# Ledger of designs, part 278: peptides against a protein of PDB entry 3T6J

Target 1, 375 residues: chain A of PDB entry 3T6J
Amino acid sequence: PIVESYIGFIESYRDPFGSRGEFEGFVAVVNKAMSAKFERLVASAEQLLKELPWPPTFEKDKFLTPDFTSLDVLTFAGSGIPAGINIPNYDDLRQTEGFKNVSLGNVLAVAYATQREKLTFLEEDDKDLYILWKGPSFDVQVGLHELLGHGSGKLFVQDEKGAFNFDQETVINPETGEQIQSWYRSGETWDSKFSTIASSYEECRAESVGLYLCLHPQVLEIFGFEGADAEDVIYVNWLNMVRAGLLALEFYTPEAFNWRQAHMQARFVILRVLLEAGEGLVTITPTTGSDGRPDARVRLDRSKIRSVGKPALERFLRRLQVLKSTGDVAGGRALYEGYATVTDAPPECFLTLRDTVLLRKESRKLIVQPNTRLE
Target 2, 372 residues: chain A of PDB entry 3T6J as posed
Amino acid sequence: PIVESYIGFIESYRDPFGSRGEFEGFVAVVNKAMSAKFERLVASAEQLLKELPWPPTFEKDKFLTPDFTSLDVLTFAGSGIPAGINIPNYDDLRQTEGFKNVSLGNVLAVAYREKLTFLEEDDKDLYILWKGPSFDVQVGLHALLGHGSGKLFVQDEKGAFNFDQETVINPETGEQIQSWYRSGETWDSKFSTIASSYEECRAESVGLYLCLHPQVLEIFGFEGADAEDVIYVNWLNMVRAGLLALEFYTPEAFNWRQAHMQARFVILRVLLEAGEGLVTITPTTGSDGRPDARVRLDRSKIRSVGKPALERFLRRLQVLKSTGDVAGGRALYEGYATVTDAPPECFLTLRDTVLLRKESRKLIVQPNTRLE

## One batch from the design tools (peptide; made by RFdiffusion4, then SolubleMPNN)

Design b2_p26_1_s2 (from b2_p26_1, 14 letters changed)
Fold by OpenDDE base, seed 4:
Structure b2_p26_1_s2 (fold): chain B 375 residues (1-375), chain A 26 residues (1-26)
Amino acid sequence: as target 1 above (375 residues)
Amino acid sequence: VRIVLGGPAVEALASDALASSGTVNY
């Protein structure tokens, strides 16, 4: 088997300022069959990057073909095991040197093991579909999240010599219609500027890229889905995201007005964006469970994903990228914290829903030492 | 060689919100 490993100070999620990496490491075996799907995604990446909702001037000047490999993890030492990884975590290096993507395939497989009777917050009619397609949809989401999420976008930089990596006279901010008024100075990074929101904001951008691009037929084709199956994968991917946005409330601490998990905060933000889109795209309905206790149902109207969801996500995702590219921390924080705010305002009453989420909380899964077998 | 995560998921006593680093959907 082909063995891959990494070790070092990699992810900064545990740093409140998003800057200091946690020491982690893994040993994994390459899954050749699944890697072939990601190779096809890489082959289409340059084209798919053009489908992202920002001008080419906000994308990397040169496409650098990354590696993308599916890995079956033998051991992972760290605070948590990711489903996917994009490294390095430095946007400047991603722009100039490129990056590597991995999907932790067997980690995803564990996440798919959901018992129908324990599946919370879905309509009964969606449960079987969700169980069937959660895995495949998550493979799509992770692939897009890593490769085209974390792997996309340009930071506008003024170097130590005062030179810009963009044409100040011709590049227009698509949100303002004006010339670029802010950028990263020498020594400034994404994490140093955006600090406390950097990790969650970037995860939100990457997740949004996944949702947005999974609507593209070519993406589904790459993963081997066509026709009704492709539509079901799309639906379940979006449904999983809006459900995750509700589940995210577990990771909010009302007393401290803070989020304890970057990805879950990101998913809540996406839920808020899709709720704001209105038109019955997403509905969260408080219910009473069979035990007579509070419950809830998330509904996603699949017929409105493209007509309502996509345009809402497009606008939001473009705004995320523009604010990131320009280093507009004030605008970025205002946008992101606005959607990340948890109140008990109607109609959603998110603080009340949080109580329901906590009441219906599923047991955390522990990933134990894997077994190997010859097939 | 297929690597399979060994056995059913074990219930953890504590939901440490900081314990899930990286892209994970539960």
Scores: peptide ipSAE 0.031, ipTM 0.585, DockQ to the pose 0.231
Fold by OpenDDE base, seed 1:
Structure b2_p26_1_s2 (fold): chain B 375 residues (1-375), chain A 26 residues (1-26)
Amino acid sequence: as target 1 above (375 residues)
Amino acid sequence: VRIVLGGPAVEALASDALASSGTVNY
């Protein structure tokens, strides 16, 4: 078998300043069959990057073809096992030297397992569809998130000699219509500038890229979905995201006004963006469960994903990227923290919904002891 | 040879939200 591994201080999710990595490591075996799908995605990546909602001047000057591999994890030492990884976590290196993407395929397989009766916050009519397409939609989302999410965008830099990696006279900020007014100085990084919001903000950008690009027919074709199946994968991917945004409330601590999980904070932000889009795209309805206790339902109008959802996400995603590229920490923080704020304001009453989420909380799955089999 | 994560997941109480392998992160 082809074996891959890594070890070191890699992921900074547990650092409140987003800079210090947790010591972790894994040993995995390449899943050749699953990797082939991601290889096709890589082959289309340069073209798909052009579909992102920012000018080419805000994208990498040169596409650097990464590796993308599906891995079956034999062992993982760390606080948690991710579904995917994009490394290195340094945007400058991603921009100039390249990167690797991995999908932890057997971790995803475990995450796919759900019991219909335990599936919270969905309408009954959506449950069977969700169960059927959750797995495939995750493969799409992870692939896009890693490769075209984390793997996209340019940082505007002035080097130690005063030279810019962009033309100051011709590059226009698409949000303001003005010339670029801010950038990264020598020695400044994404993490160093955006600090406490860096990890969650970047995850939000990557998740948003996934949702945005999963609407593209070429993406679905790469993953082997056509016609009604492709539309169902799209629907379930978006439905999963809005559901995850509700579930995210578990990871908010009201007393400290903080989030305990970067990805879940990101998913809550996306939920807020899609709720703000209005027009009945997303609806969260408090209900009473069969046990007589509080419950909730999230509804996503499939017919409004492209007409309402896509434009809202496009605008939001462009703003995320522009603020990231220009190193505009003040603007980026204002935008992101605005959507990440959890209050009990109507109509959503998110703090009240949080109580419902906690009430309906399921026991976490503990992954213990990998097995090997011949297939 | 396919490597799969072991059998039924063991239910556990999460004391640390960041220490959850059951949450899909990427």
Scores: peptide ipSAE 0.030, ipTM 0.583, DockQ to the pose 0.213
Fold by OpenDDE base, seed 3:
Structure b2_p26_1_s2 (fold): chain B 375 residues (1-375), chain A 26 residues (1-26)
Amino acid sequence: as target 1 above (375 residues)
Amino acid sequence: VRIVLGGPAVEALASDALASSGTVNY
């Protein structure tokens, strides 16, 4: 329909245990022009799923073609407005019944209203490129995040009758080289098993899928980018992610050793993965601002995205998926909390950087809704 | 019809960001 809406207990990100849904509701109008890009992405989804860095045995057995639309939100009732949505949030239902994706396109316009002079933590030479391509790159990221991030991967399940949805004799864990040793039992869910890390871990997986697959030429072509423009979109998408990982420190509470925002925690984890890759791929440099106060710069070496970044992200993303599929909470928690730990250890000194992030913090943007115009 | 959330960005003084359900902050 041209007007879409939903209402109910949908997202669990505000529950510390990832279990209780927040009551949400929206009314939106379909953006036909942008939706056409997502329709092309859907048409390629089955093929693009094969490009993900896990064996087909860890992917859904059957691709269920979802709807994917770009929506201009008239009103959203909730604690925050997402840029994209993949529903339902139940992995079992996503596997058996399918899912729907939406991009909340006009939310992005608000997020990116930052003036050039207020754009923090970027090299001066990157600012104009970032301003030009942040919107388009984020459309790519959201599309991949929802459709091929949240829409990908299989949970290994034993049902109430004792039947498995995978062949125990032939399916091999690519990380261990062994047969599958763990799975979800009847009544166990992603959220129930992974609990406190479930939401952020899943967001991290979805964001990582976006970064990984945005390197594929077909993805950029779907969004209408070729040649130098495609490379700039890739660069800005990765640059935005590493910048977001730094900005994420705002949402960490040192005194409680916790994160207040699942997506920002996820982005910090990705930053840590890309920093660990080394080789000068990502560099965070403390600086002094023109005001004489602490500042920082994030540098991403464009030439190393494919050679250094992609392999690092591939290994990490595969591990995320394998641990998710097998319900290996101990392994998953160890991996994820390891990268999500914020210390003041050199060379990054993240707690010190957090002080810089807080010092350079932008005012919170309020979204006043509705606001409509004829164009 | 173009639908815009927030029009010109309204800045608010908030010391802490609210925990969100699926909110994307970049």
Scores: peptide ipSAE 0.026, ipTM 0.588, DockQ to the pose 0.212
Fold by OpenDDE base, seed 5:
Structure b2_p26_1_s2 (fold): chain B 375 residues (1-375), chain A 26 residues (1-26)
Amino acid sequence: as target 1 above (375 residues)
Amino acid sequence: VRIVLGGPAVEALASDALASSGTVNY
């Protein structure tokens, strides 16, 4: 088998300032069969990047074809095992040297396992569809998230000699209609500038890319879905995201006004964006469970994903990218923290919903003891 | 050779993944 490993100070999720890496390492075996489907996505990546809702001037000047490998983890040391990885974490290096994507396939297999009776916050009519398509939709989302999410967008940079990597006279900010007014200076990085919001903001951008691009027929075709199956995969992917945004409330600490998990904060932000879109796209309804205790239901109107959801996400995702590219920390923080704010204000009453989420959650478990077999 | 997760701990983890779908990072 082909063995891959990495070790070092890699992920900064546990740093309050989003800069210092946690010591992490893994040893894994390449899953050739699963890697092959991601290779098809890589082959289309350059074209799919053009479908993202920002001008080409805000995209990387040169597409650097990455590796995308599915890995079965033998051992992992760290605070948590991801489903996917995009490395290196330095955006400047991603732009100039390229990047590698990995999907941790046997971790995803755990995430795919669904017990209908334990599936919270969904309508009964959605549960069977969700169970059927959760795995496939997750493959789509992870692939897009890593490859076209983390792998997309340009940082505007002024180097140590004062030269710009963009034309100051011709590049226009699509949000303001003006020339570019801010950029990264020599020695400034994404993490150093955006600090406390950097990790979650980037995850939110990547998740949003996944939702946005999963609507493209070519993406579904790459993953082997057509017709009604493709529409079901789209629906379940979006449904999973809005549900995850509700579940995210577990990771909010009201007393400290902080988030404890970057990805979950990102998913809550997306939920807020889609709720703001209105028009009956997303509805969260407090209910009473069969046990007589508080419960909730998330409803996503399938028919409004393209008409309401896509435009809302498009505008939001463009704003995320523009603010990232220009190093506009003030604008980026105002946007992101605005959507990441958790209050008990009507109509959603998110703090009350958090109590429901906590009531319905199960205890977090550890991943242990992988087994090997011949398949 | 395929490496898989198995045993009681995995079953418990699978249940957690339903309760908090965002526990797995990607």
Scores: peptide ipSAE 0.027, ipTM 0.541, DockQ to the pose 0.268

Design b2_p26_1_s3 (from b2_p26_1, 14 letters changed)
Fold by OpenDDE base, seed 2:
Structure b2_p26_1_s3 (fold): chain B 375 residues (1-375), chain A 26 residues (1-26)
Amino acid sequence: as target 1 above (375 residues)
Amino acid sequence: PVIVLGGPAVEALASDALAESGAINY
């Protein structure tokens, strides 16, 4: 339809247990031009899923072609306006019935209307490039995140009759080299099993899929980027993610050892993964601003994205998926919370950096309901 | 799941985009 609506208890980000949906609703108009890009992405999805860093046995047995539409939101009711949506949130339904993807295009456009002088934590040489390609790179990221992130991976399940949706004798855990030792039992879901980390973990997986697959030339071509533009989109997408990981510290509460936002926690985790990769891939440098107050700079070495970043992210993303597929909550929690831990340990001194992030925090933008006019 | 550019997650992506733009504080 040209006009789409969405209403119900959908996203569980406000539930401490990640299970109870918040009531949300929107009315939106289809952006045909951007939707056509997502349709091309959908057409390539089955092939692109094979590029993900896990065995086919950890991927869905059957690809169910989803809908993917870019929408210009007229009105949104909820605690926050997403950039993209993948529904339903139930992995079992995604596996059996399929899913729908939505990009909220005009929300993205508003979000990326950044003034150069207000752009924090980037090197001066990156700012113009970042401003130019932030929007386009995010379209790529959202498309990949929703379609191939949330839309990917298999849960290993034993049904009520004791039957498995995988071959216990032949499927090997790529991390352990052993047979599968854990799975979801009847009545267990991703959210019920992983509980407090489920949302953020899944967002981290989806974001990681976006970063990983945006390196693929076919993805960039689908979005209309080739040559130098494609490389710039890649660079800015990765740069945005590492910057986001720093900005994420705003949403950490040290006194409670708690993250207030699932996506920001996810981005911080990715930042930690990329920092751990070392080799000068990512550098965060405390500085002094022109105002004489603390500042910081994030540097991403473009030349090391493929050589250092991709392998690091590949290993991490595979671990995320394997732990998810096998329902290994203990392993998943240990991995994820390990990277999500915020300390003031050197060299990064993240708690100190958090103070800098808070100091440099921009005023909250209000998203105002757009008006429409007849042409 | 949603890449929430709204709510805490808008503050996430929009804390990237809107913290970059100053638009979202969760």
Scores: peptide ipSAE 0.015, ipTM 0.547, DockQ to the pose 0.101; fails the geometry check
Fold by OpenDDE base, seed 5:
Structure b2_p26_1_s3 (fold): chain B 375 residues (1-375), chain A 26 residues (1-26)
Amino acid sequence: as target 1 above (375 residues)
Amino acid sequence: PVIVLGGPAVEALASDALAESGAINY
């Protein structure tokens, strides 16, 4: 088997300022079969980057083709085991030196092991479809999230010599119609500049890229989905995201007005964007469970994903990227914190829904190191 | 960056670790 490992101070999710890495490491084995799917995605990446909703001037000048492998984890040391990784965590290095992507395949498999009877907040008619396509849809989402999410977008930089990596006279901000008014200076990074929102904001951008690009037929074909199966994968991927946005409320602390998990905050933001789109795209309905206690149902109208969902996500995702590229912390914070705010305001009453989410919370799973054998 | 997917359980591991180190504050 091909063995991969990494070790060091890598992820900064535990740092309130998003700057200091926690110590982590893994040893894993390459899953060749799944890696082949990601290799096909990599081969199409340069073309798929053109489908993202920002001008080429806001995209990397040159796509640096990464390695993308699926890994089966043998051992992991850290605070949490991810489903996918994009490294290094330095945007400047990603732009100049490139990056590596991995999917932690057996971690995903554990995440898929939800029993039908324990599947919360879905309509009964969606449960079987969700169970069937959750795994495949996650493979699509992780691939897009890591490769084309974290792997996309340009930072506008002025170097120590005063030179810009963009043409100040010709590059136009698509949101304002004006020339670029802000950028990163020498020594400024994404994490240092956006600080407390950097991790969650970037995860939100990457998740949004996944949802947006999963609508593209070429992406679905790469993963082996056509016709009705492709449409079901799309539907389940979007359904999973809106459900995750509701589940995210578990990770909000009302008393401190803060989030305890960057990815879940990101998913809540996406839910808010899709709810704001209106037109019956997403509906959250408080219900009563069979036990007589509060429950809820999330409904996604599959027929409105392309007509309502895609345009809403397009506008939001473009704004995320433009604000990131220009280093506009004030604008970025205003946008992101606006959607990340949790109140009990009608119609959603998110704090009340949080109580329902906590009431319906599943028991924590333990991840245990697998046994290995020669076959 | 890493993506954490899955049910509350896998996410709870990350959440507990984040809770110990302090939550993301705005």
Scores: peptide ipSAE 0.015, ipTM 0.511, DockQ to the pose 0.069; fails the geometry check
Fold by OpenDDE base, seed 3:
Structure b2_p26_1_s3 (fold): chain B 375 residues (1-375), chain A 26 residues (1-26)
Amino acid sequence: as target 1 above (375 residues)
Amino acid sequence: PVIVLGGPAVEALASDALAESGAINY
């Protein structure tokens, strides 16, 4: 339909245990022009899923073609306005019944309005490029995140009758080289097993899929980028992610050792993965601002995205998926919380950087939802 | 699940971009 809406208990991000949905609702109008890009992405999805860094046995047995539309939001009721949505939130339903994706185009447009002088933590040489390509790169990221992030991967399940949705004799865990040792039992879900890390972990997986697949030429072509423009979109997408990982420190509470926002925690984890890759891929440098107060710069070496970044992200993303598929909560928690830990250890000194992030924080901006009329 | 650009996440990711009050409605 031209008008899209939903209402109900949908997202669990506000529940500390990731189990209870927040009451949410929206009304939106289909943006036909933008939706055409996502339709092309959907048409390529089955092939692009094969590019993900896990064995086919860890992917859905059958690709269920989803709807994917760009929406202009008329009204949104909830704690936060998303840029994109993948529903339903139940992995079992996604793999058996399918899913729907939406991009909230006008929410993205608001996020694209950047004042150069207020753009924090970037090198001066990157600012103009970042401003130019932030929007387009984010469209790519959202599309990949929703469709191929949240829309990918298989949960290994034993049903109430004792039947498995995978061959126990032939499926091998690519991380251990062994047969599958764990799975979801009847009544167990992603959220019930992974609990406090479930939402952030899944967002991290989806964001990582976006970064990983945005390197694929076919993806850039779908969005209308070729040559130098495609490379700039890739660069800005990765740059935005590492910057977001730094900005994420705002949402960490040191006294409680807690993250207050699942997506920001996810972005910090990705930053940590890319920093761990080393080789000068990502550098965060404390500086002094023009005001004489602490500042910082994040640098991403574009020439090392494919050679250093991609392999690091590949290994990490595979581990995320394998642990998710097998329901290995202990392994998943150890991995994810390890990267999500914020300390003041050198060389990064993240707690000190957090103080810098807070110092450079802009005042909260309000998104206004005015009345819309038909003309 | 959703990519949250709004609320606290937008405040972070678009903190630089949202120098102007964003309207959800065009």
Scores: peptide ipSAE 0.017, ipTM 0.526, DockQ to the pose 0.082; fails the geometry check
Fold by OpenDDE base, seed 4:
Parts: C-alpha cells; sequence; structure tokens
Structure b2_p26_1_s3 (fold): chain B 375 residues (1-375), chain A 26 residues (1-26)
C-alpha cells in the first residue's frame, strides 16, 4: 500500500489568535479508488475556479495543480480528526507555491454510521435519504471544501519593495464599485489580520464554496452522480449543512458570548445566511418529541436550493472573498460576527433552540485505530 | 485548514477537544 504521513505544528484552531499551530500527525494508507475521483476534480479545478462568484482578479493569478489524495487513517495524533486537509496553512504559499489536499476517507465513514432512530432534527421523510446520501455528499463537500474552498482566492499584497500583486488602477472591488483601498502589507497574513475570526471565517468560506459548487453538474459527474442521484446528493449536502448549523449551537457558550468550534460556527453562519434568504428555503420548527420533551425539525425546500439558496450563498461568498482579499478586517468582522451572533430573537429563538440541541445531544463516538491486513 | 464534517462522531471529537482545550476551531 502507499503510505502517507505528516507531522508538525499545522493547525492553529486551538490558538485564540489563530496563529500558533498545534502539534499533530497521522499515518494513513492511500485509497486509490477515491483518490481517482479527486484527481478528476483536480483536473477540472482550473475551470471550476472560474465558476466562483468573484472576479478573476480576486482569484489566484496562476492555477497551480495541487495533489489531492484520499487517505484511510491508521492513526491520528491531535485534538481532533479532520475529514479533510488543505496544507500549507499560509495563503501566500498557497498562491505562489501551491498546496496539497487530502481527504480522510475512513473518518467520513465513521460519520455515516448514524442510526435512523438517533438521527435528530430531520423530518421523517428525509431520514432515509439522508442516511443513504450522507456519505457520498460528504465526499463531494470535502473535495470541494479543500480543493476549491481553501485552494481558492487571492490575497492582495504589497510586498516589502512596495510592489503590488494586483493592478491598482484596473482592479475594481465588486462590492463597492471602487478601486481597491486595502491590502496586506509586508508581514501581514490572513491569520494575523483577522485573528480571532480567521479560522472560522475561512472554514465558512470553504464550506460555502462546497455548497455553491456542488450544484454544478460537472462536479457531481466527477463523483459518479447523475440524474436523480445527483439531485439527491445536492439536497442531502445542503440539508446536512443546515442541520449542522442547528447542531452548531452546542458549541456556543451564551455566558461567554463565544464559539468553541470554528467549523460549527461557520455552519451556523451559513444557516443564518440561508434563513435570511427567506422564501421558505429553510425552516426550523420547534416540536415536541415522543418523550414529551422539546425537539425541533429542520426543513430545506429542495426546489428552492437553486432559485433562492444559490443566489444568497453567491452574494455572501463573494463578500467573504472580497473582504478576505482586501484585508478588510473591519468589514469582514462586521459581516461574520453579524451572522455568528446567537440571540433568542424570533422567529428562530436560537438560544431556546440551543437548549433543545443540548437536550437531544447524542453520546460521544469513539474512533478506534483500524486493523489492516495484507492480502 | 481542515474540514470537520457534521456528525455525532465529529461533533463529539470537536466537543471533547473543545472541552479539553477551551477553544478548538475545527
Amino acid sequence: as target 1 above (375 residues)
Amino acid sequence: PVIVLGGPAVEALASDALAESGAINY
């Protein structure tokens, strides 16, 4: 088997300022079959990057073909096991030297092992579909998230010599209609500028890219989905995201007004964006469970994903990217914290829903090192 | 960056990591 590993100070999620990496490492075996799907995604990446909702001037000047491999993890040492990885975590290196992507395939498989009776917050008619397509939809989401999420976008930089990596006279901010008024100076990075919101903001951008691009037929074809199956994968991917946004409330601490988990905060933000889109796209309904205790249901109108959801996400995702590219911390913080705010305001009453989420919380799953054998 | 997909296992790992570290942004 082909063995891959990494070790080092890599992810900064445990740093309140998003700057210092946690020491982690893994050993994994290459899943050749799934890697072939990601290779096809990589082959289409340059074209798919053009489908992202920002001008080419806000995208990397040159596409650098990355490596993308699906891995079955044998061991992972760290505070948590990701489903996918994009490295290095330095945007300057990503845009000048390139990057590598991995999908931790067997981590995804663990996430699929949900019993129907334990599946919370979904309508009964969605549960079987969700169980069937959760796995495949995750493969799509991870691939897009890593490759085209974290792998996309340009930072506007003025180097130490005063040179810009963009044309100040011709590049227009699509949100303002004006010339670019802010950028990263020498020594400034994404993490250093955006600090406390950097990780969650970037995850939100990457997740949004996944949702946005999973609507593209070519993406679904790469993963082997066509016709009704493709539409079901789309639906379940979006449904999973809006459900995750509700589940995310577990990771909010009302007393401290803070989020404990970057990806969950990101998913809550996406839920808020899709709720704001209105038109019955997403509905969260408080209910009473069979046990007589509070429950809830999340509904996603499949027919409105493209007509309502996509445009809402497009506008939001473009704004995320523009603010990131220009180093507009004030604008970025205002946008992101606005959607990340958890209140008990109607109609959603998110603090009340949080109590329901906590009440319905499932027991912790244990991830155990797999056995391997040579045949 | 890494993606942590929603699910009881991933959520639990994130929760536990958060409980232990006080702040894990996965």
Scores: peptide ipSAE 0.017, ipTM 0.528, DockQ to the pose 0.080; fails the geometry check

